# Ledger of designs, part 149: peptides against a protein of PDB entry 1MQS

Target 1, 223 residues: chain A of PDB entry 1MQS
Amino acid sequence: ILKMLFLNKDLNNNDNITTITDDIFNQQEIIWKVLILDIKSTATISSVLRVNDLLKAGITVHSLIKQDRSPLPDVPAIYFVSPTKENIDIIVNDLKSDKYSEFYINFTSSLPRNLLEDLAQQVSITGKSDKIKQVYDQYLDFIVTEPELFSLEISNAYLTLNDPKTTEEEITGLCANIADGLFNTVLTINSIPIIRAAKGGPAEIIAEKLGTKLRDFVINTNS

## One batch from the design tools (peptide; made by RFdiffusion4, then SolubleMPNN)

Design b2_p24_4_s3 (from b2_p24_4, 14 letters changed)
Fold by OpenDDE base, seed 3:
Structure b2_p24_4_s3 (fold): chain B 223 residues (1-223), chain A 24 residues (1-24)
Amino acid sequence: as target 1 above (223 residues)
Amino acid sequence: ETLVIVPGPPLTLKDATKELKLPI
């Protein structure tokens, strides 16, 4: 996601989680951009990044693709949307209207060939293909449990948990912090959840830690 | 109430990010 927000440039990660956030944002030239999302991608972004992280990445405004958006002809736009005919048509209409200076298109999953051909054909007809700088399949399908979404406001959690350079100690530490955040959230809801997680990854570590905390809490409150 | 925790996709899927060339 951060790579996408920095126009798919390579980001050098430093080993320290707290330093990574500041270094990633401080070492990059800030290009102000608009971020265009749909409902699905909004949930994905909200699960990973804070509003302040978007600002640090140079996102001045974010909007839904289906919303009426004011033209910003001097500002580049990042689209991060589902690979649908409807979204393609809206992007092409935005291109026709010169709504933004440059178009960086990122699909949340694989774009089917027929839709790619449709996009190409429509763009060709506009004569403005030079404004489309990038088209990517990002394969960022996140399962967000609707209807209630909350953030633990942990910066770079996704990057840290998924970077192969991250140490087991760092992962374990972050998982503990996430479990603490989830524990606090559960306490506010006044409900004891059933915890399910996929095996073999950070999710399992978090689930185990959270489960332990909840069990300990129940034991201590019933005693 | 069920809490479902799902690991994010591996960042190595960044290697799976495919730049698409428009057949223009």
Scores: peptide ipSAE 0.065, ipTM 0.451, DockQ to the pose 0.211
Fold by OpenDDE base, seed 2:
Structure b2_p24_4_s3 (fold): chain B 223 residues (1-223), chain A 24 residues (1-24)
Amino acid sequence: as target 1 above (223 residues)
Amino acid sequence: ETLVIVPGPPLTLKDATKELKLPI
């Protein structure tokens, strides 16, 4: 998260959040930025950072993407939002309207190729592609509740997985979402986990999906 | 049913953040 707030520059990872923010605040020229969030990313950021941390990162204003936001054409914007068609359309509309000077786009999870192509196409049509400075998948679609505890904040996940009325398609879809969230969390921890799951249930499905994602990632990063 | 995830040895996972290149 902090790396994102500092426009994905390399930060010295050895320090506490407070030390990092203090060091950057003291050593680097503060670039004042607007932070654009959605409901999910707001929860994620709020679980990890304090308002003072945002200020130290140069975030002067933060707003929800769906809110009516005043134009700040001389101020760069950081978007940290879910990878949805709706959010893409809003970002492109903000670009068209010259709402901000520069656009640093960060998705909370992996952006599907079709949506990436859609974003690219729409941006190309605007003729303002030069204002898009960065596009990142941040893999931060979870909430940190305690130092060693996180939540994917998937509503009624337990109920859905244990309801006999839930369809196989719904279970498979939910397991995929859980696996994606776990994958993102694992990448954040910078450790490959040992996965243990009971056989014959959703846990196995999740474990298999997560294992596949991790293997694919390791192969792609070592290539 | 319980899914247990145990931290493994630290793997130098290259920065999980992938910069996406817009196919423009």
Scores: peptide ipSAE 0.059, ipTM 0.450, DockQ to the pose 0.476
Fold by OpenDDE base, seed 5:
Structure b2_p24_4_s3 (fold): chain B 223 residues (1-223), chain A 24 residues (1-24)
Amino acid sequence: as target 1 above (223 residues)
Amino acid sequence: ETLVIVPGPPLTLKDATKELKLPI
């Protein structure tokens, strides 16, 4: 998250958030930025950062993507939002209206190829592609609840997985979503985990899906 | 059901942030 707020520059990650923000605030010229969030990413940010941390990171204003926002044409914007068609359309509209000087787009999870192509196409039509400085998948589709505990905030997951009326398709779909969330979480950890799951249930399905995602990722990053 | 994720051998996952190039 902090790396994103500093325009994805390399930060020495071994320090406490407060130490990092203090050091940057004291040593570097602060680039003032606008932070654009959605409901989900707001929860993520709020679970990790304090208001003072945002200020120290150079965030002068933060707003919801769906809210009416005043134009700040001389200020760069960081978007940290869910990878949805709706959010893409809003970003493109903001680009068309010259709402900000530069656009640093960060998605909370992996942007599907079809949406990436849609974003690219729409940006191309605007003729303002030069204002798009960065597009990142941040893999931060989770909430930190405690120092060593996180939540995917999937509603009724336990109920769905244990209800006899739940279809196999629904279970498989939910397991895929859980695996995606776990994958995102694991990517924030600088190690490949060993996954253990009980056999014969949803946990095994999740473990298999997660294992596949991790293997695919390792292959693609080492290639 | 319990899913347990334990630290594996240190394989450096490259920085989880993937920059996406817009196919413009």
Scores: peptide ipSAE 0.063, ipTM 0.448, DockQ to the pose 0.491
Fold by OpenDDE base, seed 4:
Structure b2_p24_4_s3 (fold): chain B 223 residues (1-223), chain A 24 residues (1-24)
Amino acid sequence: as target 1 above (223 residues)
Amino acid sequence: ETLVIVPGPPLTLKDATKELKLPI
């Protein structure tokens, strides 16, 4: 998250957020920027960072993407939002209206190819592609409640997985979603986990999916 | 059924960020 707030520059890996923000604040001129969030990403950010941390990261204001926002044409904007068509359309509209000077777009999870193409197409039509400085998948679609506890905020997951009336398709779909969330979470941990799951249930499905994702990621990053 | 994720040895997972190039 902090890396994103510093425009995805390399940050010194210090264990303490406060130390990182203080070090950066003291070592370099802060670029003041606007942070645009959605409801989901707001929860994510709020779970990890304090208002003071945002300020130290140069965030002057933060707002919801769906809110009416005043134009700040001389201020760069960081978007940290869900990869949805709606959010893309809003970003493009903000681009069209010259709402900000620069656009640093960060999606909370992987942006599907079709949406990436849609974004590209819409941006191309505006003629303002130069204002889009970055587009990132951040893989930060989770809530950190405690230092060692996180939530994927998947409602009724336990009930769905344990309801005998739940279809195999529903289970598989939910397991995929859980695996995606876990993948995103694990990527924020500077270690590849050992995954253990009970055999014969949803946990195994999740573990297999997660394992595949992690392996694929490692292969792709080492290539 | 419990899924247990145990931290493995620190493999430097490269930044959980992927820069996307717009196919413009």
Scores: peptide ipSAE 0.063, ipTM 0.448, DockQ to the pose 0.484; fails the geometry check

Design b2_p24_4_s4 (from b2_p24_4, 13 letters changed)
Fold by OpenDDE base, seed 4:
Structure b2_p24_4_s4 (fold): chain B 223 residues (1-223), chain A 24 residues (1-24)
Amino acid sequence: as target 1 above (223 residues)
Amino acid sequence: DILVIVPGPPLKLKDPVKKLELPI
């Protein structure tokens, strides 16, 4: 998160949030930015950072992407939002309207190829691609409730997985969503986990999906 | 069903942040 707020510059990972923010605040001219969030990313940010941390990161104001926002044409914007068509359309509209000086786009999870192509196509039509400075998948689609506890905020997951009326397709879909969330979470711990699951249930499905994602990621990042 | 994820040896997963290039 902090790296994103500092425009994805390399930060020394070993420092406490406070130390990082204080060091940057003291050493560098603060670039004031607007932070654009959605409901989900707001929860993510709020679970990890305090308002003071945002200020120290140069966030002058934060707003919801769906809210009417005043134009700040001289201020760069950081978007940290879910990878949805709706959010893409809003970002493109903000680009068209010159709402901000620069656009630093960060998706909470992996942007599907089709949506990336849609974004690219729409941006190309605007002729303002130069204002888009960054596009990142951040893999920050989780809530940190406690230092050692996180939530994927998947409603009724337990009920769905344990309801005998739940279809195999529903289970598989939910397991995929859980695996995606776990993948994003695991990537933040800077280690490849050893995954263990009980056999014959949803946990195995999740473990398999997660394992595949992790393997694919490792292969793609080491190539 | 409990899924247990044990931290493996610190394999520095490269930057969990993926820069996307717009296929423009």
Scores: peptide ipSAE 0.081, ipTM 0.527, DockQ to the pose 0.497
Fold by OpenDDE base, seed 3:
Structure b2_p24_4_s4 (fold): chain B 223 residues (1-223), chain A 24 residues (1-24)
Amino acid sequence: as target 1 above (223 residues)
Amino acid sequence: DILVIVPGPPLKLKDPVKKLELPI
Protein backbone atom coordinates (compact mmCIF):
# COMPACT_ATOMS: atom_id res chain seq x y z
CA ILE B 1 0.00 0.00 0.00
CA LEU B 2 2.68 2.57 0.92
CA LYS B 3 4.49 1.90 -2.36
CA MET B 4 1.24 2.65 -4.19
CA LEU B 5 0.73 5.87 -2.21
CA PHE B 6 4.23 6.94 -3.29
CA LEU B 7 3.42 6.24 -6.94
CA ASN B 8 4.94 2.75 -6.91
CA LYS B 9 8.46 3.95 -6.14
CA ASP B 10 10.72 1.50 -4.36
CA LEU B 11 10.75 1.92 -0.61
CA ASN B 12 13.90 0.27 0.77
CA ASN B 13 12.90 0.51 4.41
CA ASN B 14 11.49 -2.52 6.23
CA ASP B 15 10.52 -0.41 9.22
CA ASN B 16 6.99 -0.02 10.50
CA ILE B 17 4.51 2.15 8.58
CA THR B 18 4.87 5.06 11.01
CA THR B 19 8.67 5.16 10.72
CA ILE B 20 8.55 4.98 6.92
CA THR B 21 5.96 7.76 6.67
CA ASP B 22 7.83 9.93 9.18
CA ASP B 23 11.13 9.50 7.34
CA ILE B 24 9.62 10.28 3.95
CA PHE B 25 7.64 13.22 5.32
CA ASN B 26 10.76 14.71 6.89
CA GLN B 27 13.23 14.05 4.05
CA GLN B 28 11.26 14.59 0.85
CA GLU B 29 8.95 17.17 -0.58
CA ILE B 30 5.45 15.85 -0.11
CA ILE B 31 3.35 15.44 -3.25
CA TRP B 32 -0.27 15.99 -2.34
CA LYS B 33 -2.69 13.50 -3.91
CA VAL B 34 -6.32 12.43 -3.84
CA LEU B 35 -7.10 8.81 -2.96
CA ILE B 36 -10.18 7.24 -4.57
CA LEU B 37 -11.44 4.01 -3.03
CA ASP B 38 -14.41 1.66 -3.20
CA ILE B 39 -16.06 -0.20 -0.33
CA LYS B 40 -13.71 -3.19 -0.60
CA SER B 41 -10.49 -1.20 -0.86
CA THR B 42 -11.60 1.08 1.99
CA ALA B 43 -11.63 -1.95 4.26
CA THR B 44 -8.11 -2.88 3.10
CA ILE B 45 -6.70 0.63 3.60
CA SER B 46 -8.37 1.12 6.99
CA SER B 47 -6.87 -2.14 8.23
CA VAL B 48 -3.32 -0.96 7.53
CA LEU B 49 -3.22 2.83 7.60
CA ARG B 50 -4.56 5.40 10.00
CA VAL B 51 -5.79 8.80 8.86
CA ASN B 52 -2.52 10.32 10.07
CA ASP B 53 -0.55 7.82 7.95
CA LEU B 54 -2.50 8.86 4.86
CA LEU B 55 -1.74 12.51 5.56
CA LYS B 56 1.97 11.74 5.97
CA ALA B 57 1.86 9.88 2.65
CA GLY B 58 0.53 13.05 1.00
CA ILE B 59 -3.14 12.05 0.80
CA THR B 60 -5.02 15.30 1.29
CA VAL B 61 -8.47 13.88 0.46
CA HIS B 62 -9.87 10.38 0.24
CA SER B 63 -13.29 9.55 -1.21
CA LEU B 64 -15.44 6.71 -2.47
CA ILE B 65 -15.44 6.30 -6.26
CA LYS B 66 -19.25 6.27 -6.38
CA GLN B 67 -19.57 9.48 -4.38
CA ASP B 68 -19.79 12.90 -5.94
CA ARG B 69 -16.30 14.34 -5.79
CA SER B 70 -15.21 17.92 -6.32
CA PRO B 71 -12.83 18.50 -9.23
CA LEU B 72 -9.19 19.09 -8.32
CA PRO B 73 -7.64 19.59 -11.77
CA ASP B 74 -4.20 20.48 -10.38
CA VAL B 75 -3.98 17.47 -8.05
CA PRO B 76 -2.91 13.94 -9.02
CA ALA B 77 -5.27 11.08 -8.15
CA ILE B 78 -4.58 7.55 -6.96
CA TYR B 79 -7.34 5.07 -7.67
CA PHE B 80 -7.33 1.87 -5.64
CA VAL B 81 -10.51 0.07 -6.67
CA SER B 82 -11.99 -3.27 -7.71
CA PRO B 83 -11.48 -4.27 -11.38
CA THR B 84 -15.08 -3.77 -12.52
CA LYS B 85 -16.72 -2.27 -15.61
CA GLU B 86 -18.52 0.21 -13.38
CA ASN B 87 -15.28 1.51 -11.83
CA ILE B 88 -13.60 1.73 -15.26
CA ASP B 89 -16.49 3.80 -16.61
CA ILE B 90 -16.29 6.16 -13.62
CA ILE B 91 -12.51 6.58 -14.04
CA VAL B 92 -12.96 7.35 -17.74
CA ASN B 93 -15.70 9.86 -16.92
CA ASP B 94 -13.39 11.51 -14.39
CA LEU B 95 -10.71 11.64 -17.11
CA LYS B 96 -13.15 13.19 -19.61
CA SER B 97 -14.15 15.86 -17.10
CA ASP B 98 -10.50 16.69 -16.23
CA LYS B 99 -11.31 15.98 -12.60
CA TYR B 100 -7.62 15.50 -11.70
CA SER B 101 -4.22 16.36 -13.20
CA GLU B 102 -2.86 12.80 -13.35
CA PHE B 103 -4.35 9.34 -12.92
CA TYR B 104 -2.57 6.52 -11.09
CA ILE B 105 -4.81 3.47 -11.36
CA ASN B 106 -4.40 0.46 -9.07
CA PHE B 107 -6.79 -2.47 -9.14
CA THR B 108 -7.30 -4.52 -5.97
CA SER B 109 -7.05 -7.73 -8.03
CA SER B 110 -6.22 -8.79 -11.59
CA LEU B 111 -7.96 -6.83 -14.32
CA PRO B 112 -9.41 -9.20 -16.94
CA ARG B 113 -8.11 -8.72 -20.49
CA ASN B 114 -11.51 -7.70 -21.84
CA LEU B 115 -11.76 -4.91 -19.25
CA LEU B 116 -8.18 -3.80 -19.95
CA GLU B 117 -9.03 -3.54 -23.64
CA ASP B 118 -12.22 -1.64 -22.80
CA LEU B 119 -10.29 0.79 -20.58
CA ALA B 120 -7.66 1.32 -23.30
CA GLN B 121 -10.29 1.90 -25.97
CA GLN B 122 -12.26 4.40 -23.88
CA VAL B 123 -9.10 6.27 -22.84
CA SER B 124 -7.95 6.42 -26.47
CA ILE B 125 -11.26 7.97 -27.53
CA THR B 126 -10.87 10.75 -24.93
CA GLY B 127 -7.52 11.87 -26.39
CA LYS B 128 -6.24 12.23 -22.80
CA SER B 129 -4.14 9.07 -22.52
CA ASP B 130 -1.16 11.17 -21.41
CA LYS B 131 -2.93 11.78 -18.09
CA ILE B 132 -2.95 8.05 -17.33
CA LYS B 133 0.45 7.67 -15.69
CA GLN B 134 0.18 4.17 -14.24
CA VAL B 135 -2.05 1.10 -14.33
CA TYR B 136 -1.29 -1.70 -11.86
CA ASP B 137 -2.79 -4.97 -10.73
CA GLN B 138 -2.43 -5.64 -7.04
CA TYR B 139 -1.95 -9.36 -6.47
CA LEU B 140 -0.30 -11.63 -3.93
CA ASP B 141 2.48 -13.59 -5.63
CA PHE B 142 3.77 -15.75 -2.81
CA ILE B 143 5.26 -19.07 -3.78
CA VAL B 144 5.23 -21.20 -0.67
CA THR B 145 6.68 -24.61 -1.49
CA GLU B 146 5.33 -26.28 1.66
CA PRO B 147 2.44 -24.34 3.14
CA GLU B 148 1.31 -25.55 6.53
CA LEU B 149 -2.25 -24.47 7.15
CA PHE B 150 -2.88 -23.34 10.69
CA SER B 151 -6.27 -22.32 12.07
CA LEU B 152 -6.54 -20.04 15.09
CA GLU B 153 -10.23 -20.97 15.33
CA ILE B 154 -11.25 -17.33 15.20
CA SER B 155 -14.80 -17.21 13.95
CA ASN B 156 -15.61 -14.79 11.12
CA ALA B 157 -12.07 -13.37 10.98
CA TYR B 158 -12.23 -12.99 7.20
CA LEU B 159 -15.62 -11.30 7.36
CA THR B 160 -14.53 -8.94 10.14
CA LEU B 161 -11.35 -7.91 8.30
CA ASN B 162 -13.21 -7.29 5.03
CA ASP B 163 -16.49 -5.80 6.28
CA PRO B 164 -16.53 -2.05 5.62
CA LYS B 165 -18.59 -1.63 8.80
CA THR B 166 -15.74 -2.93 10.92
CA THR B 167 -13.97 -0.18 12.84
CA GLU B 168 -10.22 0.40 12.84
CA GLU B 169 -10.18 -0.52 16.51
CA GLU B 170 -11.90 -3.83 15.82
CA ILE B 171 -9.46 -4.64 13.00
CA THR B 172 -6.46 -3.68 15.13
CA GLY B 173 -7.77 -5.75 18.01
CA LEU B 174 -8.35 -8.75 15.77
CA CYS B 175 -4.88 -8.42 14.23
CA ALA B 176 -3.37 -8.34 17.71
CA ASN B 177 -5.29 -11.47 18.68
CA ILE B 178 -4.15 -13.23 15.50
CA ALA B 179 -0.54 -12.19 16.11
CA ASP B 180 -0.73 -13.51 19.67
CA GLY B 181 -2.16 -16.79 18.45
CA LEU B 182 0.52 -17.14 15.80
CA PHE B 183 3.24 -16.24 18.28
CA ASN B 184 2.10 -18.97 20.60
CA THR B 185 2.05 -21.42 17.71
CA VAL B 186 5.50 -20.39 16.46
CA LEU B 187 6.98 -20.93 19.90
CA THR B 188 6.15 -24.60 19.48
CA ILE B 189 8.40 -24.70 16.42
CA ASN B 190 12.13 -25.26 17.04
CA SER B 191 13.07 -22.60 14.48
CA ILE B 192 12.69 -18.89 13.93
CA PRO B 193 10.18 -18.72 11.12
CA ILE B 194 10.36 -16.41 8.16
CA ILE B 195 7.17 -14.41 8.11
CA ARG B 196 5.78 -13.36 4.75
CA ALA B 197 2.71 -11.25 4.32
CA ALA B 198 1.05 -9.49 1.47
CA LYS B 199 1.77 -5.81 1.60
CA GLY B 200 -1.18 -3.52 1.98
CA GLY B 201 -3.57 -5.53 4.15
CA PRO B 202 -4.22 -6.92 7.62
CA ALA B 203 -1.62 -9.61 6.94
CA GLU B 204 1.11 -6.95 6.94
CA ILE B 205 -0.05 -5.63 10.31
CA ILE B 206 -0.13 -9.13 11.72
CA ALA B 207 3.33 -9.88 10.31
CA GLU B 208 4.79 -6.73 11.86
CA LYS B 209 3.24 -7.46 15.24
CA LEU B 210 4.38 -11.06 15.10
CA GLY B 211 7.88 -10.06 13.98
CA THR B 212 8.18 -7.63 16.87
CA LYS B 213 7.06 -10.28 19.35
CA LEU B 214 9.55 -12.78 17.97
CA ARG B 215 12.43 -10.29 18.03
CA ASP B 216 11.62 -9.30 21.58
CA PHE B 217 11.42 -12.92 22.59
CA VAL B 218 14.76 -13.81 21.01
CA ILE B 219 16.47 -10.81 22.59
CA ASN B 220 15.02 -11.57 26.01
CA THR B 221 15.83 -15.27 25.81
CA ASN B 222 19.43 -14.72 24.73
CA SER B 223 19.88 -12.05 27.30
CA ASP A 1 -4.82 -11.86 3.21
CA ILE A 2 -2.40 -14.74 3.43
CA LEU A 3 0.12 -14.90 6.24
CA VAL A 4 2.80 -17.47 5.53
CA ILE A 5 5.14 -18.72 8.20
CA VAL A 6 7.93 -20.77 6.64
CA PRO A 7 10.73 -22.32 8.59
CA GLY A 8 13.99 -22.08 6.66
CA PRO A 9 16.16 -19.86 4.48
CA PRO A 10 14.94 -16.46 3.37
CA LEU A 11 12.95 -16.59 0.16
CA LYS A 12 12.99 -13.61 -2.16
CA LEU A 13 9.49 -12.28 -2.51
CA LYS A 14 8.43 -11.15 -5.94
CA ASP A 15 6.86 -7.73 -6.18
CA PRO A 16 3.13 -8.33 -5.59
CA VAL A 17 2.33 -5.50 -8.01
CA LYS A 18 2.08 -5.93 -11.78
CA LYS A 19 2.39 -2.96 -14.06
CA LEU A 20 -0.11 -3.12 -16.89
CA GLU A 21 0.46 -1.66 -20.32
CA LEU A 22 -2.57 -0.19 -22.02
CA PRO A 23 -2.93 -1.50 -25.56
CA ILE A 24 -3.39 2.00 -26.99
Scores: peptide ipSAE 0.068, ipTM 0.429, DockQ to the pose 0.311; fails the geometry check
Fold by OpenDDE base, seed 2:
Structure b2_p24_4_s4 (fold): chain B 223 residues (1-223), chain A 24 residues (1-24)
Amino acid sequence: as target 1 above (223 residues)
Amino acid sequence: DILVIVPGPPLKLKDPVKKLELPI
């Protein structure tokens, strides 16, 4: 998260959030920027950072992407939002309207190729591609509740997975979402986990999906 | 059903943040 707030610059990893924010606050000119969030990313940020941490990161204003936001054409914007068509369309509309000076786009999870192509096409049509400074997949689709405990904040996941009325398609879709959230979490821990799941249930489906994602990632990162 | 994820040995995973290039 902090790295994103500092425009994905390399930060010294060895320091506590407070030390990092204090060191950056003292060593570098603060670039004031707007932070654009959705409901999901707001929960993620709020679980890790305090309002004072945002201020120390140069966040002058934070707002929801779906809210009517005043134009700040001289201020750079950081988007940290879910990878959805709706959010892409809003970002492109903000670009068209010159709402901000620069656009640093960060998705909470992986942006599908079709949506990346859609974003690129729409940005190209605007003729303002030069204002898009960054596009990142942040893999931060989770909430930190305690230092050793996280939540994916998937509503009714337990009920849905255990309801005999739930369709196979719904189970498969939910298991995919859980596997994506777990994948994102594992990447932040910088370790490859050993995955153990009970056989014959949703846990096995999740384990298989997560294992595939991890293998694919390791292969792609070593290539 | 419980999914247990045990931390494995530290792997130098590349930066979990992926920079995307817009195909413009």
Scores: peptide ipSAE 0.064, ipTM 0.505, DockQ to the pose 0.495
Fold by OpenDDE base, seed 1:
Structure b2_p24_4_s4 (fold): chain B 223 residues (1-223), chain A 24 residues (1-24)
Amino acid sequence: as target 1 above (223 residues)
Amino acid sequence: DILVIVPGPPLKLKDPVKKLELPI
């Protein structure tokens, strides 16, 4: 998250948010930025950072993407939003309207290829591609409630997995969603986890899916 | 069913943040 707020620059691996923000403040002039969020990313940011932390990161204003926002044509914007067609369309509309000076786009999870192509196409049509400075997948689609505890905010997961009326397809789909969320979470820890699951249940399915994703990722990053 | 994820050894994973190139 902090790296994103500093335009994905390499930050010194100091564990303390305050130290990082102070170090950056001392090293570089604070570039004031607008932070644009959606409901999901707002929850993510709010679970990890305080308002003061945002200010220290140079976030002057934060707003919801769907909210009517006043143009700040001289201010760079950081988008941290879900990878949806709706959000892409809004970003492009903001670009068309010259709402901000620069656009740093960060998706909470992986942007599908089709949406990436759509974004690229729409941006190209605007003739303002130069204002798009960055596009990143951040893999931050989880809520940190307390140290060592996070939530994927998947409603009724327990009920769905334990309801005898739930179909195998529904279970498999839910397990895939959980595995995706866990994958995103694990990537933020910079560690390959050891995964243990009880045999014969949804936990095993999730573990297998997650394990596959992690292996694929490691293979792709080490290649 | 409980899924337990234990931090493994520090993996120097390349930056998990993926920079996307717009096919513009």
Scores: peptide ipSAE 0.074, ipTM 0.510, DockQ to the pose 0.462

Design b2_p24_5_s1 (from b2_p24_5, 15 letters changed)
Fold by OpenDDE base, seed 4:
Structure b2_p24_5_s1 (fold): chain B 223 residues (1-223), chain A 24 residues (1-24)
Amino acid sequence: as target 1 above (223 residues)
Amino acid sequence: KFEEVLKKLENDLQKQKDAIAKNI
């Protein structure tokens, strides 16, 4: 999500999210943008980002794609919407009407070939393909500026992981269970997180397991 | 124009896939 909000610029992976956002906020000229969502993506964004995070990313206005939106021809727009014919038609209509200066399109899931071709066809007819700067699908990389702390409510997880008497097999098993819970959470929110974990501990094991599950899922859904 | 636009979109999608694959 943060990559999307920062127009998918390469963010240095080694910096703390707070440092990245602070550095971007302090060192880079904030490009003010409009964020266009649908009902599904609104739920996703609301689950991971706060209003202040949007403001820090330069989002001045956020609106639903089906809402009557005022033209802002000098302002770039980020679309984060479902890959549907309806949404594509609306985006193309917004393009035709010069509703925004630039269009960064991020679909919430995989864009099927037929819709990709339809989008390309409609855009080609407008003669305004230069205004479309990016088209992405399955936006998996969101950087959360403020980490949401949540618990899977696994009983005694902290005690088990920190008990010197706990066996490696028990740790591995618990880490697998945590990874499964996180995986299910990711699927539920329909957003693949950037995984950050401390090195050399259970968190790294969990991160590795979760990463593998997510990779396998993405591969299987794209096949 | 259609083929050019389509190719551009395909390239964007591929770049994203490649970036995801490298980061994971």
Scores: peptide ipSAE 0.516, ipTM 0.908, DockQ to the pose 0.448
Fold by OpenDDE base, seed 5:
Structure b2_p24_5_s1 (fold): chain B 223 residues (1-223), chain A 24 residues (1-24)
Amino acid sequence: as target 1 above (223 residues)
Amino acid sequence: KFEEVLKKLENDLQKQKDAIAKNI
């Protein structure tokens, strides 16, 4: 998240949010930016950052993507939104209207190939591709509730996993979804976790699936 | 134009993935 707010520049990850923002604020000229969110990303941002943190990161204003926004043609914009057709269409419309000077697009989860191609097609038609500076995937499928605690916000996971009527297929499917969310979390924090799970239950299944996904990702990227 | 834009976007996404993988 902080990396996104600083236009994906390298940051020292060993410091807390306050120390990082203070150091940058004191050492560099602040670049004022607009932050565009959706409902999902708003919940994520609010769980991690305070209003003062946004200000220190140079966020002059933040708005929902579906809200009417005034044009700021001399101000760069950061989009942090879900990878949906609707959001892509809005971003492209903002591009067409020269609503901002530069566009830094950060999707909250993996951008499907079809939507990537749609975005590329629409942008190519505008002739304004030079204004799109970055397109990143933040892989945020979690909400931080406490400094050391987060939730994937999967409804009824506990009930489903502990219901004796739940089928093995349903358990396997849910475990896969949880593992995907955890995998995305690991990519977002850019750190390999030590996986700890209780034996003999769904937690062990999830841990195994997550471990496999992480190993496969590391191998495929380092090759 | 489409292919050029698509390639640019793909490169950005891949660059991010590579950076994450190197830090992991």
Scores: peptide ipSAE 0.514, ipTM 0.912, DockQ to the pose 0.654
Fold by OpenDDE base, seed 2:
Structure b2_p24_5_s1 (fold): chain B 223 residues (1-223), chain A 24 residues (1-24)
Amino acid sequence: as target 1 above (223 residues)
Amino acid sequence: KFEEVLKKLENDLQKQKDAIAKNI
């Protein structure tokens, strides 16, 4: 999310949202921009960012995509919306009307091939493809300001992992199951986490497996 | 024009995925 708000600039991954926003605010000229959301992405943003964080990111105004929005032809826009035909049509209409100066489009989930082609077709007809600066289908790098604790409800995971009688094969199998659960959670919340694990234990094995699954998924969805 | 725009969008999506994959 923060990368999106800063137009996909590289951010220091080790800092909390407040520190990142403060550091960026102090180091660079603020680019003022509009944030366009839908109902789903509004809930997502509200769970991760405070209103003050948006202001620090240079978000002057935020609006729902389906709302009537005033033209700001000299202001860049960030769209963070669901990958739907309706939202694509609205974005293209906004492009046609020169509603904003630049368009940074971030879909909340994977953009289907048919919708990608539709977007490309409609944009090509407008002759304004140069205003489309970026199109991303976000796996939301949620910098979680507030840790959401997820439980996979895997019975006796801690006991099994710490039992000296547990075989390496059993540990590997359990770690794979945990990684699968985490992977599914990541996909469900549409967030690719920064994976942090303690070294030298099952957590590291899980982290490695999860990382591999995520990388493989990202590679395979590009085909 | 369509093919050019499509290629641009595909490249953007790929760049993002590659960046994510590198950070994992």
Scores: peptide ipSAE 0.521, ipTM 0.911, DockQ to the pose 0.477; fails the geometry check
Fold by OpenDDE base, seed 1:
Structure b2_p24_5_s1 (fold): chain B 223 residues (1-223), chain A 24 residues (1-24)
Amino acid sequence: as target 1 above (223 residues)
Amino acid sequence: KFEEVLKKLENDLQKQKDAIAKNI
């Protein structure tokens, strides 16, 4: 998230958000930006960042993507929104109208191929592809409920995993879903976690699946 | 034009993946 706010520049993740924002603010001229959110990403941002953090990151204004927004043609925009057809259409409309000077697009989850092609097609028609500076698809399939706690918001996961009537197939499927969510979280945080799980239960299955996914990802990307 | 834009977007997405992989 912080990288996104600083236009996906490399940031030293070892420091507190406040320290990072202060250091950048002190070292570089602040680039004022607009942050465009949707309902889902608003919840994410609100759980992770303070209002002061946004200001220190140079976010002068934040708005919902579906809201009527005033043109700021000299101001770069950061979109942090769900990868939907509706949001893509709005972004393209904003591009057509020269609503902002530059467009940094960050999707909250993986952008499907069909939507990628749709975005590319629409942008190509506008002739304004040069204004799109960056497109990222992040993986925020989690809600931060506390500073060091997050939830995948999988309904009844605990109950299902502990219900003696639950089949092995159901457990395996749920564990896979949890591992996928955790994997996406790891990618979003951009840090490899030390995985700790209780032995002999679903937690171990999840840990193993997550470990495999991480290893496979590293191997496939370094190849 | 479409192919060029598509390639650009694909490159951006790949760059992100590569960056994540380097940090992992």
Scores: peptide ipSAE 0.521, ipTM 0.914, DockQ to the pose 0.624; fails the geometry check

